Peptides against a protein of PDB entry 3J47. Designs and how they scored, part 25

Target 1, 121 residues: chain A of PDB entry 3J47
Amino acid sequence: IRLTNQLKSLKGLQSKLKDVVEYLDKVINKELPINHTILGKLQDVFNLLPNLGTPDDDEIDVENHDRINISNNLQKALTVKTNDELMVIYISNLVRSIIAFDDLIENKIQNKKIQEQRVKD
Target 2, 26 residues: chain B of PDB entry 3J47
Amino acid sequence: NAQYHLLVKQGDGLLTKLQKYGAAVR

## One batch from the design tools (peptide; made by RFdiffusion4, then SolubleMPNN)

Design b1_p12_1_s2 (from b1_p12_1, 6 letters changed)
Fold by OpenDDE base, seed 3:
Structure b1_p12_1_s2 (fold): chain B 121 residues (1-121), chain C 26 residues (1-26), chain A 12 residues (1-12)
Amino acid sequence: as target 1 above (121 residues)
Amino acid sequence: as target 2 above (26 residues)
Amino acid sequence: TEELEKEFEAFV
């Protein structure tokens, strides 16, 4: 019963990581707006990932150990991929914010020059 | 992991500065 | 113009 619940929980986590990757791909492709609440929950999931590796010492039959290791390696690879995609989204938002700020500065400078010219005429 | 957290902290610091400056310029 | 750029550089 406990091993079947752990395998079900791991499959559920793998499915959620896949849904996350698919969401991140849609945000990279500009199909969806960035949701900061989703990003925060994903960061919390990453901070909890080190805790997914406590084997409580209840008798793992040797035939399930290789399947669990392969599933853990695949899940780690999907986690790394999702972390890289989150990083790309974060950097993309930062760069967009910097560009929008630079444009705001330039627009303010131009407006100031136009006002100074109108006071001299 | 450590480099990612450093990059995120630096970017959050920059974003906070940009928001403060944008509010002072408005 | 240059004053606004200097203020930006001081905040970055």
Scores: peptide ipSAE 0.335, ipTM 0.876, DockQ to the pose 0.085
Fold by OpenDDE base, seed 5:
Structure b1_p12_1_s2 (fold): chain B 121 residues (1-121), chain C 26 residues (1-26), chain A 12 residues (1-12)
Amino acid sequence: as target 1 above (121 residues)
Amino acid sequence: as target 2 above (26 residues)
Amino acid sequence: TEELEKEFEAFV
């Protein structure tokens, strides 16, 4: 019963992580707008992941140490990959903000030219 | 880590300049 | 107009 519930919870977490990755890929590809609230919550989850993966240092037999080390290395590699993905999203938002600002400046310049023409007529 | 924090800090500096200019143009 | 474009380029 306990082991079956843990395996079900782990499968549920894996499905949610896959949905998050698919969402991030759509945001990178400009198919969806970035949700800053989702990004912030994701960063909080990743900052907590190192603390969730420490089994209490009391009484794990030396024979399980190799399997735990492989799991910790995979978790570190996944954390690095996600930090890189979050960085690409941040840069993509910065570039979009610069483009939107350039368009705002050009629109102001055009509006000023139109007003100056109307005052000369 | 350090290069990432430097890039984020540079981006935040650019966003702050952009906001100040957008407010001065308004 | 050109002065506003130069101010933009100085902020980027």
Scores: peptide ipSAE 0.334, ipTM 0.878, DockQ to the pose 0.073
Fold by OpenDDE base, seed 4:
Structure b1_p12_1_s2 (fold): chain B 121 residues (1-121), chain C 26 residues (1-26), chain A 12 residues (1-12)
Amino acid sequence: as target 1 above (121 residues)
Amino acid sequence: as target 2 above (26 residues)
Amino acid sequence: TEELEKEFEAFV
């Protein structure tokens, strides 16, 4: 029962991480806006990940050393993957901010031209 | 790690420039 | 127009 629940939780996490990656790809391709709530939740997960790596010190029998190393390696790999996802989000936001800024400049230039025309008429 | 921190630092520098320019243009 | 574009390019 416990192992089956852990495997189910891990599969659920894997599915969710896949959905996040697919969402990030759509964000990179400018198909969808960034969702700040998704970003905040991903940051919260990242901040909690270091705390998930300390099994409570009270029942580590010596037979678990290989399982602990595998769990720590998996958690490290998930932490790296989450950091890469956060980086992609950050870059995507930066690129969008640059584009929105360029559009703002162009809009200001156009508004200035329209005002200059109205003062000459 | 080092490349990531460099990229983030460059991005933060650019964002700060954009914010300053956007404030000067307003 | 061109002056604002130059100021942007100088800021980037």
Scores: peptide ipSAE 0.337, ipTM 0.878, DockQ to the pose 0.074
Fold by OpenDDE base, seed 2:
Structure b1_p12_1_s2 (fold): chain B 121 residues (1-121), chain C 26 residues (1-26), chain A 12 residues (1-12)
Amino acid sequence: as target 1 above (121 residues)
Amino acid sequence: as target 2 above (26 residues)
Amino acid sequence: TEELEKEFEAFV
């Protein structure tokens, strides 16, 4: 019973992580707008992830050390992968903000030219 | 790790400049 | 026009 519940919880976590990756891919592909609240919660989860792989140093039998190293390496690889995905989203937002700003400047320049023409007529 | 934090810091600096300029342009 | 473009270039 206890082991079956842990396996069910782990499968549920894996499904949620897959849904997060699919959401991030849709945001990268511009299919969905960025939800800042979701991204902030994801960042918080990733900042807590380094602590999820440190069982306190005082009771790990040598047979668990290899399993813990594999789990920590997988968790580190997943953390790096998601940090790279978040970086791509951040850069994509920065570029979109720059483009929107360039358009704002061009619109202001055009509005100024239109006002100057109206004062000469 | 350090290169990522440097890139993020540089981007935040640019975003802050962009916001200040956009406010001065209003 | 050119003055606003220069101001933009100085902010970047």
Scores: peptide ipSAE 0.329, ipTM 0.874, DockQ to the pose 0.076

Design b1_p12_1_s3 (from b1_p12_1, 4 letters changed)
Fold by OpenDDE base, seed 3:
Structure b1_p12_1_s3 (fold): chain B 121 residues (1-121), chain C 26 residues (1-26), chain A 12 residues (1-12)
Amino acid sequence: as target 1 above (121 residues)
Amino acid sequence: as target 2 above (26 residues)
Amino acid sequence: EEELEKKFNEFV
C-alpha cells in the first residue's frame, strides 16, 4: 500500500511537471499569460520534495547506496530543471512589466502634449 | 548558484526602481 | 518627452 501511494504521487508529480513545461513553452511563445496559481502550486510541491527523499534511518544494505545516489542525482537534476523553468517565468514577468511601464510613459507623454495644446488654444 | 542569485538580485532591483518611478509619475 | 525617456532609461 505505502509503495503504491509513493509511485502514484511520483507519477502525479511527473504529469504536473510535464504540464508546467508545456505551459512554459506557450508563455515563451507569447500564446498565453502566466498563471501565478500554477506557479505557486509548483513551488509548494518542490518545497515538499526534500522531505519525500528521506526514508527514516533503518538498516538496509550497500546495494541501496547506488540507488540512493541515482535518486539524489535525479532529484538534483529535476530541482535544477525546475529552477531554470522558474527563472524563465521570472524574466518573462520582468520583461512584461518593463513593456507595460514603457506604454504608461508613452500614454503620459501623449496626455501632456494634449494638455499643452489645450492651453495654447 | 552565484550567477542565479546575482540575476535575481538585479531583477528585484529593477522591479523596485520601476515601482518607484511608476509611483513618482502618478 | 525626451526627459521622461531619459528618466526611464536611468531606472532600467
Scores: peptide ipSAE 0.322, ipTM 0.872, DockQ to the pose 0.102
Fold by OpenDDE base, seed 2:
Structure b1_p12_1_s3 (fold): chain B 121 residues (1-121), chain C 26 residues (1-26), chain A 12 residues (1-12)
Amino acid sequence: as target 1 above (121 residues)
Amino acid sequence: as target 2 above (26 residues)
Amino acid sequence: EEELEKKFNEFV
């Protein structure tokens, strides 16, 4: 139950993130008008992301394009790292669920043996 | 990406099986 | 016992 709900929530988040990317691509391609309310909520989500290497406040000059590429590369690297960590947590919880299930089977077998012994006495 | 999707699909299959068995054992 | 273990192995 708990693991199924976590996986369902993660799949739901992944689907929503895909829908957001598809929406942004349509806005960039001028196929859809910019929805300022969606953009504001996306900005709030980006502001809740750890500051992906704002270089300290001491160089305001003239290479915004390379800084955006570095920030995008760091964001991509952090996204990959987070996906790998979530995958490891998922596998670990899956293995724990299998072990706990094996223990439940063994406990049921033992309980059945104890009941069969009590019926013979 | 493909290996990740395969692993998630296998894990979902196993989890569904585990739920069905846990319900059959109850 | 073996039947429960067989059922487990069919489900895993």
Scores: peptide ipSAE 0.327, ipTM 0.862, DockQ to the pose 0.134
Fold by OpenDDE base, seed 4:
Structure b1_p12_1_s3 (fold): chain B 121 residues (1-121), chain C 26 residues (1-26), chain A 12 residues (1-12)
Amino acid sequence: as target 1 above (121 residues)
Amino acid sequence: as target 2 above (26 residues)
Amino acid sequence: EEELEKKFNEFV
């Protein structure tokens, strides 16, 4: 039962991670806006990651050492994947900031033209 | 790791420039 | 216009 629940939670995390990557690909392709709620949930998962790597020292039977190493390697691999996703989010936010800045310049140019027309009339 | 830190550093540099210019444009 | 775009390209 515990192992099946861990595998189900891991599959659920993997599915959510895939959905986030697919969402990020759509954001990179300018098809969708960034969902801050997904980013917040990924950050929460990251903040919980250190706690998943410290099984309380009070229940480690010697048979779990290989499982702990596998869990730590999996957690490290998840940390790397989530870092790669956060990088893609960061780049996407950067690109969006550049676009919003280009729009700000264009808006300033238009406002300047409107003021110059009002001074000539 | 090193390529990631380089990319983040380059992006932070660009964002800082963008913020400075956006402040000069307002 | 062109001077604002030139300043943008210098800041990017």
Scores: peptide ipSAE 0.323, ipTM 0.870, DockQ to the pose 0.100
Fold by OpenDDE base, seed 5:
Structure b1_p12_1_s3 (fold): chain B 121 residues (1-121), chain C 26 residues (1-26), chain A 12 residues (1-12)
Amino acid sequence: as target 1 above (121 residues)
Amino acid sequence: as target 2 above (26 residues)
Amino acid sequence: EEELEKKFNEFV
């Protein structure tokens, strides 16, 4: 049971990581808006990952200790990689929000100039 | 972790300033 | 225009 759950979680994580990269590429290319549902499901997987590393207290065979350390190091490396990906998504959203705001300010300035010109004529 | 939290905090600060400016321009 | 751009640059 334990190995099958780890393999299923790893396959799920690998699939999600691929979906996040493909999503990031579409986001960088301005082709699609952010799907908050994918981001939320990714965060949920990360919040559940620490619970997948808790040993159920049934029989510490000494051979499992090295596999647990390798699993924890891989999990930490994957967590760092995904934090970096989430950070790039967050920055990309922030930059888009700033650009959209700049365009809104410029449009407001132009509208104000047009109104001031109409009052002088 | 610490650098990520610092960057997120800086971005949230910028977003808050942007929201305040947008409200002052309305 | 320039005054609104100056205000924007003070907030950013």
Scores: peptide ipSAE 0.324, ipTM 0.869, DockQ to the pose 0.077

Design b1_p12_1_s4 (from b1_p12_1, 6 letters changed)
Fold by OpenDDE base, seed 1:
Structure b1_p12_1_s4 (fold): chain B 121 residues (1-121), chain C 26 residues (1-26), chain A 12 residues (1-12)
Amino acid sequence: as target 1 above (121 residues)
Amino acid sequence: as target 2 above (26 residues)
Amino acid sequence: MEELEKEFEKFV
């Protein structure tokens, strides 16, 4: 029973992680706006990930140590992958902020030109 | 790690400058 | 126009 529940929880985590990756890909592709609440929760999950890899030392047979090290290395690799995805989102937001700034400059330039024309008439 | 922190620091510097200019443009 | 673009380039 305990092992089946752990496997179900792990499959549920894997599905949620896949849904997060698919959401991140849609945000990178500009198909969806960035949700700061999802991003904040994802960052909180990352900050908690180092603590999720410490099984309490009271029941781990030595044969599981290699599987735990592989799982911890895979979890570290997944953490690096999602840090890279978060970086791409950050860059995408930076680029959007630059574009919105360019549009704001152009709008201000146009407004200034219209005011200068109205003062010459 | 170090390249990531450098890129984030550079982006935060740019974002801060962008915010300052956007405030001066308002 | 060009002065505002030059100010922008100082911020980028």
Scores: peptide ipSAE 0.309, ipTM 0.870, DockQ to the pose 0.103
Fold by OpenDDE base, seed 4:
Formats: sequence, C-alpha cells, structure tokens
Structure b1_p12_1_s4 (fold): chain B 121 residues (1-121), chain C 26 residues (1-26), chain A 12 residues (1-12)
Amino acid sequence: as target 1 above (121 residues)
Amino acid sequence: as target 2 above (26 residues)
Amino acid sequence: MEELEKEFEKFV
C-alpha cells in the first residue's frame, strides 16, 4: 500500500511536471502568460525535496539501503528536472521583462510625440 | 550546471541593463 | 524610435 501510494504520488508529480513544461513551452512561444500559482507550487515542491532525502534515522532497516539510494537518485533527478523548469521560467520572465520594456519605450515615444504636438499648437 | 550558471549570469546582466535603461528613460 | 533602439543597444 505505501509503495503504491508513493508511485501514484510520483506519477502525479511527473504529470504535473509535464503540464508545467508544456505550459512553459507555450509561454516561451508567447501563447500564454506565466502562472505564478504554478511557480509557487514548484518552489514548495523544491522546499520539500530536502525532507524527502532525510528518512528519519529511526526507520532505516538495512534492507532499505538500495531503496534509499534509488530514492536519493530519484530526488536528484527530480531536483535536476525542477532546476531545468525553473530555468525555463526564468528565461520566460526575462523575455516578458524585455517585452514590457519595449512597450514602455513605445509608450514613452508616444507621450513625447503628444507633448511635441501640444507645444507646436 | 556550468551552462545554466552562464545563462543565468547573462540573463541577470541583461535584466540589470534593462532596468538601468528603463530608469534612464523614465 | 530608431534613436531609442540605438540607445538601448548601447546598454545591452
């Protein structure tokens, strides 16, 4: 029962991770805005990763050493994947900041033109 | 790892330049 | 417009 629940939670996390990557690809392609709620949930998962790597020293039967190594390798792989996703979010935020800056430049150019017209009238 | 840190450093440099220009334009 | 883009390119 515990192993099936862990596998189900992992599959659920993998599905959510895939949905986040697909969402980020759409954001990179300028099709969708960044969802801060998805970012917050990824940060929460990342903050919980250290707690998954420390099985409380009070339940380590010697038969779990291979399972602990597999769990640590899986957490490391999840950490790498989460880092790659955070990188894609960072790039997407950078691109959005560049676009918002371009819009700011255009708005300032328009405001300057309107002021120059008002001084000529 | 190294490529990621390089990309982040390049992006932070660009963001800092963008902020400085945006402040000079305001 | 073009002058502001050229000034931006100096900051990039």
Scores: peptide ipSAE 0.303, ipTM 0.869, DockQ to the pose 0.072
Fold by OpenDDE base, seed 3:
Structure b1_p12_1_s4 (fold): chain B 121 residues (1-121), chain C 26 residues (1-26), chain A 12 residues (1-12)
Amino acid sequence: as target 1 above (121 residues)
Amino acid sequence: as target 2 above (26 residues)
Amino acid sequence: MEELEKEFEKFV
């Protein structure tokens, strides 16, 4: 029962991670806006993941060293992949902030021109 | 790691300049 | 337009 629930939770996490990657690819392609609520929940899931790479220092054999190295390499690969996804979101938010600022500049230039015309009449 | 922190630091510098300009244009 | 774009480019 407990092992089956852990495997079901891990499959649920893997499905959610795939949905986030597919969403990020659509955001990179400018097909969809960034959903900050999905991002916040993903960050919370990663902060709640216990350090899958600290076996408590209690005694077991040279055959576990290869499984611990595979677990640490998988955790490092997952951490790198997540960091790359977060970086793409950060750049996408930065670009959106620049565009919104350019639109604000143009709106202020137009408002200034309209005021200068009204002072000449 | 170092290149990532440099990119984040450059982006935060840009955001800070953008905020200062947006406040000066107000 | 062009003067305000030049001021923006000093901040980018």
Scores: peptide ipSAE 0.294, ipTM 0.869, DockQ to the pose 0.071
Fold by OpenDDE base, seed 5:
Structure b1_p12_1_s4 (fold): chain B 121 residues (1-121), chain C 26 residues (1-26), chain A 12 residues (1-12)
Amino acid sequence: as target 1 above (121 residues)
Amino acid sequence: as target 2 above (26 residues)
Amino acid sequence: MEELEKEFEKFV
């Protein structure tokens, strides 16, 4: 049962990581808005990952200690990689929000100038 | 971790400033 | 334009 759950979680994580990369590429190319549901489901997987690495206290066979360390190092490396991807998504959202705000300010300035000109005529 | 939290904190600070400016221009 | 850009720069 344990190995099947780890393999299912790893396949799920690999699929989600691929979906996040493909999503990031579409976001960089301005083709799609962020699906907050994919981001939320990714965060939920990360919050559940620490619970998948807790040994249920039933039988530490000494041969599993090296596999646990390798799985923890891989989990840490995957967590770092996904934190970097989430950071790029966050920065990309921030930059888009700044640009959309700059355009809004410019539009307000133009509208104010047009109104001031109409009051002088 | 620490660099990520610093960047997020800086971005949230910028977003808060942006919101305050947008409210002052309304 | 320039005056509002200067006000924006004070908030950044």
Scores: peptide ipSAE 0.296, ipTM 0.866, DockQ to the pose 0.075

Design b1_p12_2_s1 (from b1_p12_2, 6 letters changed)
Fold by OpenDDE base, seed 5:
Structure b1_p12_2_s1 (fold): chain B 121 residues (1-121), chain C 26 residues (1-26), chain A 12 residues (1-12)
Amino acid sequence: as target 1 above (121 residues)
Amino acid sequence: as target 2 above (26 residues)
Amino acid sequence: MEELDKAIEALI
C-alpha cells in the first residue's frame, strides 16, 4: 500500500514537471507571459529535489527496480531540461534588465546635455 | 554546471560594467 | 537564443 502511493505521487509529480516544461517552452517562445508564481514554485521544487533523492534504503523488490530506474532516468532528463529552460529564462531576464538599465543611462546623459544647453542660452 | 557558472559570471561582469558606467554618468 | 546572443555580444 505505501509503495503504490509513493509511485502514484511520483508519477503525479512527473506529469506536473512535464506540464511545467511545456509552459516554460511557451514562455521562451513568447506565446505566454512569464508567471513569477510558477517560476518560484519551480525553484522551490529544484531546491527540494536533492532531498527527494535520498532513497531511504528500505526494501524495493528487484522486479520494480527496472521500472523505477526508467522513471528516475526520465524524471532526471525532464529535470535537466527544466533546469536548462529556467536558465534561459533567467539569462533572458538578466539581458532585458541590462538593456533597460543601458537605456536609462543614455536617457540620463541626454537629459544632462539638454540641461547644459538651457544654461548656456 | 561549469557552463552555467561561466554564463552567470559573464552576466555579473556585464552588470558590474553597467553599474560603473551608471556611477560615472551621475 | 540567437537574438539573446547578439544582445550579449553588443554589450561586451
Scores: peptide ipSAE 0.359, ipTM 0.862, DockQ to the pose 0.040
Fold by OpenDDE base, seed 2:
Structure b1_p12_2_s1 (fold): chain B 121 residues (1-121), chain C 26 residues (1-26), chain A 12 residues (1-12)
Amino acid sequence: as target 1 above (121 residues)
Amino acid sequence: as target 2 above (26 residues)
Amino acid sequence: MEELDKAIEALI
């Protein structure tokens, strides 16, 4: 019973992770707009992921250990890849926000100069 | 982690500079 | 890394 529930939970996690990757691929391909609420929830999920890099050295048989380590390394590699993709999206949005803000500032400066010229004429 | 935190810190630094500049132009 | 650099270049 307990082992079957853990395996079901792990399969459920794997399915959700696949849905997340598919969503990110659609966002990268510009098929879907960036949803900040989904990205925030995804970041929260990644921050709540236990650090799969501590081998808690609690005694589980050598043959299952290699399969669990390979699965954990693949899961970690997929998590790192997804974190890197999210970082790219975050930096991209930050840079776009910076450019848009710089353009807004320059437009305000130009409008101020035009007003100052019209008051001198 | 450290490189991510450095990139975020650089982005926050740029955002803070832009906010100061935007406040000086307002 | 290369995809990051291309994403940065596409934003400039």
Scores: peptide ipSAE 0.347, ipTM 0.861, DockQ to the pose 0.027
Fold by OpenDDE base, seed 4:
Structure b1_p12_2_s1 (fold): chain B 121 residues (1-121), chain C 26 residues (1-26), chain A 12 residues (1-12)
Amino acid sequence: as target 1 above (121 residues)
Amino acid sequence: as target 2 above (26 residues)
Amino acid sequence: MEELDKAIEALI
């Protein structure tokens, strides 16, 4: 029962992580706007992951050490991968904000030139 | 870590250039 | 990493 529930929870986490990756790919491809709520929850997961990967130094059986090391390395690799994905999203947002601001500035310059022409006529 | 910090610093540099440009247009 | 570096280089 306990192992089956852990496996079900891990499969559910894997499915949700896949849905997040697919969402992130659509956002990178400009197909969808960035959901700040998903990003915030993902950041919260990352802030909690280092706390999940520290074995409290109290007594868990030597026979699981290799499986725990593989799991910790996989969790660390997943943590690095999603930190890289978050970085790509942050940059993509920064870039979009820069482009939108540049367009806004150009529009303001054009509007100012049009107003200056109308005051001279 | 160092590459992440470099990237963030570069993004902040672009944001600062953009803010200066926005202030020059005002 | 390399695609990210190219995206940054395209923005400078």
Scores: peptide ipSAE 0.357, ipTM 0.863, DockQ to the pose 0.030
Fold by OpenDDE base, seed 1:
Structure b1_p12_2_s1 (fold): chain B 121 residues (1-121), chain C 26 residues (1-26), chain A 12 residues (1-12)
Amino acid sequence: as target 1 above (121 residues)
Amino acid sequence: as target 2 above (26 residues)
Amino acid sequence: MEELDKAIEALI
């Protein structure tokens, strides 16, 4: 019963990680707006991931070590992939914010020039 | 690593310019 | 970048 629940929880986590990757891909492709709450929760997951790889030394049966190592390596690889995707999203947002700000500056300069012309007439 | 740090440094430089302008607009 | 610096100077 406990092992079946752990395996179900791990499958649920794997499904959620896949959904996160798919969401990140849609956000990179500009198909969806960035949700800051999802990004914050994802950062929290990343901060907890180093702790998911430390077995507290109480009761892991030595016979599952190879399957646990393969699952931990896959989870580490998925973690690195998701970190790279978050980084691309962060940079994409930074670039978009800079472009929007450049446009705001240009609009303000144009408005100032129009006002200065109206004061000289 | 190096290309990433360069891109982050460029982003931080632009963010700093953005902050200076936002302060000059106030 | 240079145009942005000129744009900032034009607003001061």
Scores: peptide ipSAE 0.326, ipTM 0.859, DockQ to the pose 0.082

Design b1_p12_2_s2 (from b1_p12_2, 6 letters changed)
Fold by OpenDDE base, seed 4:
Structure b1_p12_2_s2 (fold): chain B 121 residues (1-121), chain C 26 residues (1-26), chain A 12 residues (1-12)
Amino acid sequence: as target 1 above (121 residues)
Amino acid sequence: as target 2 above (26 residues)
Amino acid sequence: MEEQDKALDALI
């Protein structure tokens, strides 16, 4: 029962991670705005990830040390991958804000030039 | 951690430059 | 114009 639940949780995590990557690709391609609800749920998953690696201290067996190290390395690799995904979201938002600000400035400069021409006529 | 903090610091520096530019265009 | 160009150059 525990192994089947862990495998189901891992498959659910893999599916969610795939949905996050697909969402990130749409955000990079400028097709969608960032959903703050998805970002908040991703942060909650990160805050819970350190707690998903605490074995309850109640089953001693020395043969599980290699499996615990493999699980911790996989969890660390998943944490790095999802930090990189969050970083790409952050950079994409920053770049969009810069472009929108540049377009706003260019629009203000053009509007000022049009007003200065209308005052000379 | 350190690379993430460096990237966030660079982003905050860029946002501060952007705010100064927006104030100069007002 | 010159003050806007200086502000743009400070952004690059």
Scores: peptide ipSAE 0.338, ipTM 0.859, DockQ to the pose 0.075
Fold by OpenDDE base, seed 5:
Structure b1_p12_2_s2 (fold): chain B 121 residues (1-121), chain C 26 residues (1-26), chain A 12 residues (1-12)
Amino acid sequence: as target 1 above (121 residues)
Amino acid sequence: as target 2 above (26 residues)
Amino acid sequence: MEEQDKALDALI
C-alpha cells in the first residue's frame, strides 16, 4: 500500500511537470501569453519542495548522509532549472511587450500619414 | 545571476529606446 | 518622415 501510493504521487508529479514543460514550450514558441497566476503557483510549489524533502531533523541516523546529499543536490538543480525557466518567461514577456508597443507606434505613424494625405487631397 | 542582470539590462535598454521612439512620434 | 524611418530602423 505505501509503495503504490508513493508511485502514484510520483506519476502525478511527473504528469504535472510535463504539463508545465509543454506550457513553457508554447510560451517560447509565442503561441500563448504567459499566465502570471500559473507562474506564481509554480514558484510557491518550488518554495515548498525544500520542506517536502526534509523529514524532521530529529532522526538522522549517520548512514543516511549520502542519500540526503543526493536529494539536496537534486533539489538545488531543480530550483536552478526553475529559476532559469522563470527568467525565460520574464524575457519572453518583455520582448512581447516591446513588439506590441512597436506595432502600436507604427500604427500611429501610419494613421498620421493617412490623415496628412487626406488633408492634401 | 550575472547573465540574468545582463539580460534584464538589455531589456531595459530596448524599452528605453522604444520609449524615446514613442516620444519622437508624438 | 526620414528621421522616423531611421529611428524605426535603429530599433529593429
Scores: peptide ipSAE 0.337, ipTM 0.872, DockQ to the pose 0.068
Fold by OpenDDE base, seed 2:
Structure b1_p12_2_s2 (fold): chain B 121 residues (1-121), chain C 26 residues (1-26), chain A 12 residues (1-12)
Amino acid sequence: as target 1 above (121 residues)
Amino acid sequence: as target 2 above (26 residues)
Amino acid sequence: MEEQDKALDALI
C-alpha cells in the first residue's frame, strides 16, 4: 500500500512536470504569452528543489553519479535560463517605469511653466 | 549572479535618482 | 526653476 501510493505520487509528479515543459516550449515558440503567475510558481519550484550540487560524499555507484550530475547540470542550465528571462522582464519593466515617470515629471514642469505664464499675463 | 546584482544595483540607482528628481519637481 | 535644473542635471 505505501509503496504503491509513492509510485502513484511520483507518476503524478512526472505528468505535471511534462505539462510544465510543454507549456514552456509553447512560450519559447511564442504560441502563448508569458504568464507572470506561472513564472512565479515555476521560480518557487526551482527554489524548493534541493540544491543537488552538495556532494554528500556517501558512496553512490559511478553510473548514478553521472546521471545525477547530468540532471543537476540540466537543472542548473534551466534555472539560469529562467533567471535570465526574468531579468530581461524585470529590466524591461524598470525601463518602462522610468520612462513613464520621466514623462510625468516633464508634464509637471510644463504645467508649472504654463501656470507661471498665466500669472504674468 | 554578479552581473545580475550589478544590473539590479544600477536599476535601483536610476530609480533613486528618479525619485529625487520627482521630489524636487513636487 | 534652478533647483529643478540641478535635479535634472543630477539625473543625466
Scores: peptide ipSAE 0.336, ipTM 0.846, DockQ to the pose 0.076
Fold by OpenDDE base, seed 3:
Structure b1_p12_2_s2 (fold): chain B 121 residues (1-121), chain C 26 residues (1-26), chain A 12 residues (1-12)
Amino acid sequence: as target 1 above (121 residues)
Amino acid sequence: as target 2 above (26 residues)
Amino acid sequence: MEEQDKALDALI
């Protein structure tokens, strides 16, 4: 039962990671705005990852210490990689918010200039 | 780490410019 | 006007 649940969770994570990568590529290519729902789901995956790395206590022999370190290093490497992806998303959102605010300011200036011209006529 | 901090610092610089501009348009 | 255009040009 436990191994089947881990395999199902890993398949779910792999599918989600693929969806995030495909979405990141579309964001980098400026084809789509960032969906906050993907960010929320990625945070949910991160909150679940620590729960996947606790072997509940009891008895497995001295030969597994290297495999546990490899698993923890892989999980840490996956966490770092996904943090780097989240940071690229965050910066992309920041830059888009800045551009949208600049466009809003330019629109406000143009509207003010049009009003000042209408008061002089 | 260093490239990340440089990119964050560049973003903060742009936000600061944008905030100054937004204050000049008010 | 001119100060706003200069502030925009410094942002772009």
Scores: peptide ipSAE 0.334, ipTM 0.866, DockQ to the pose 0.076

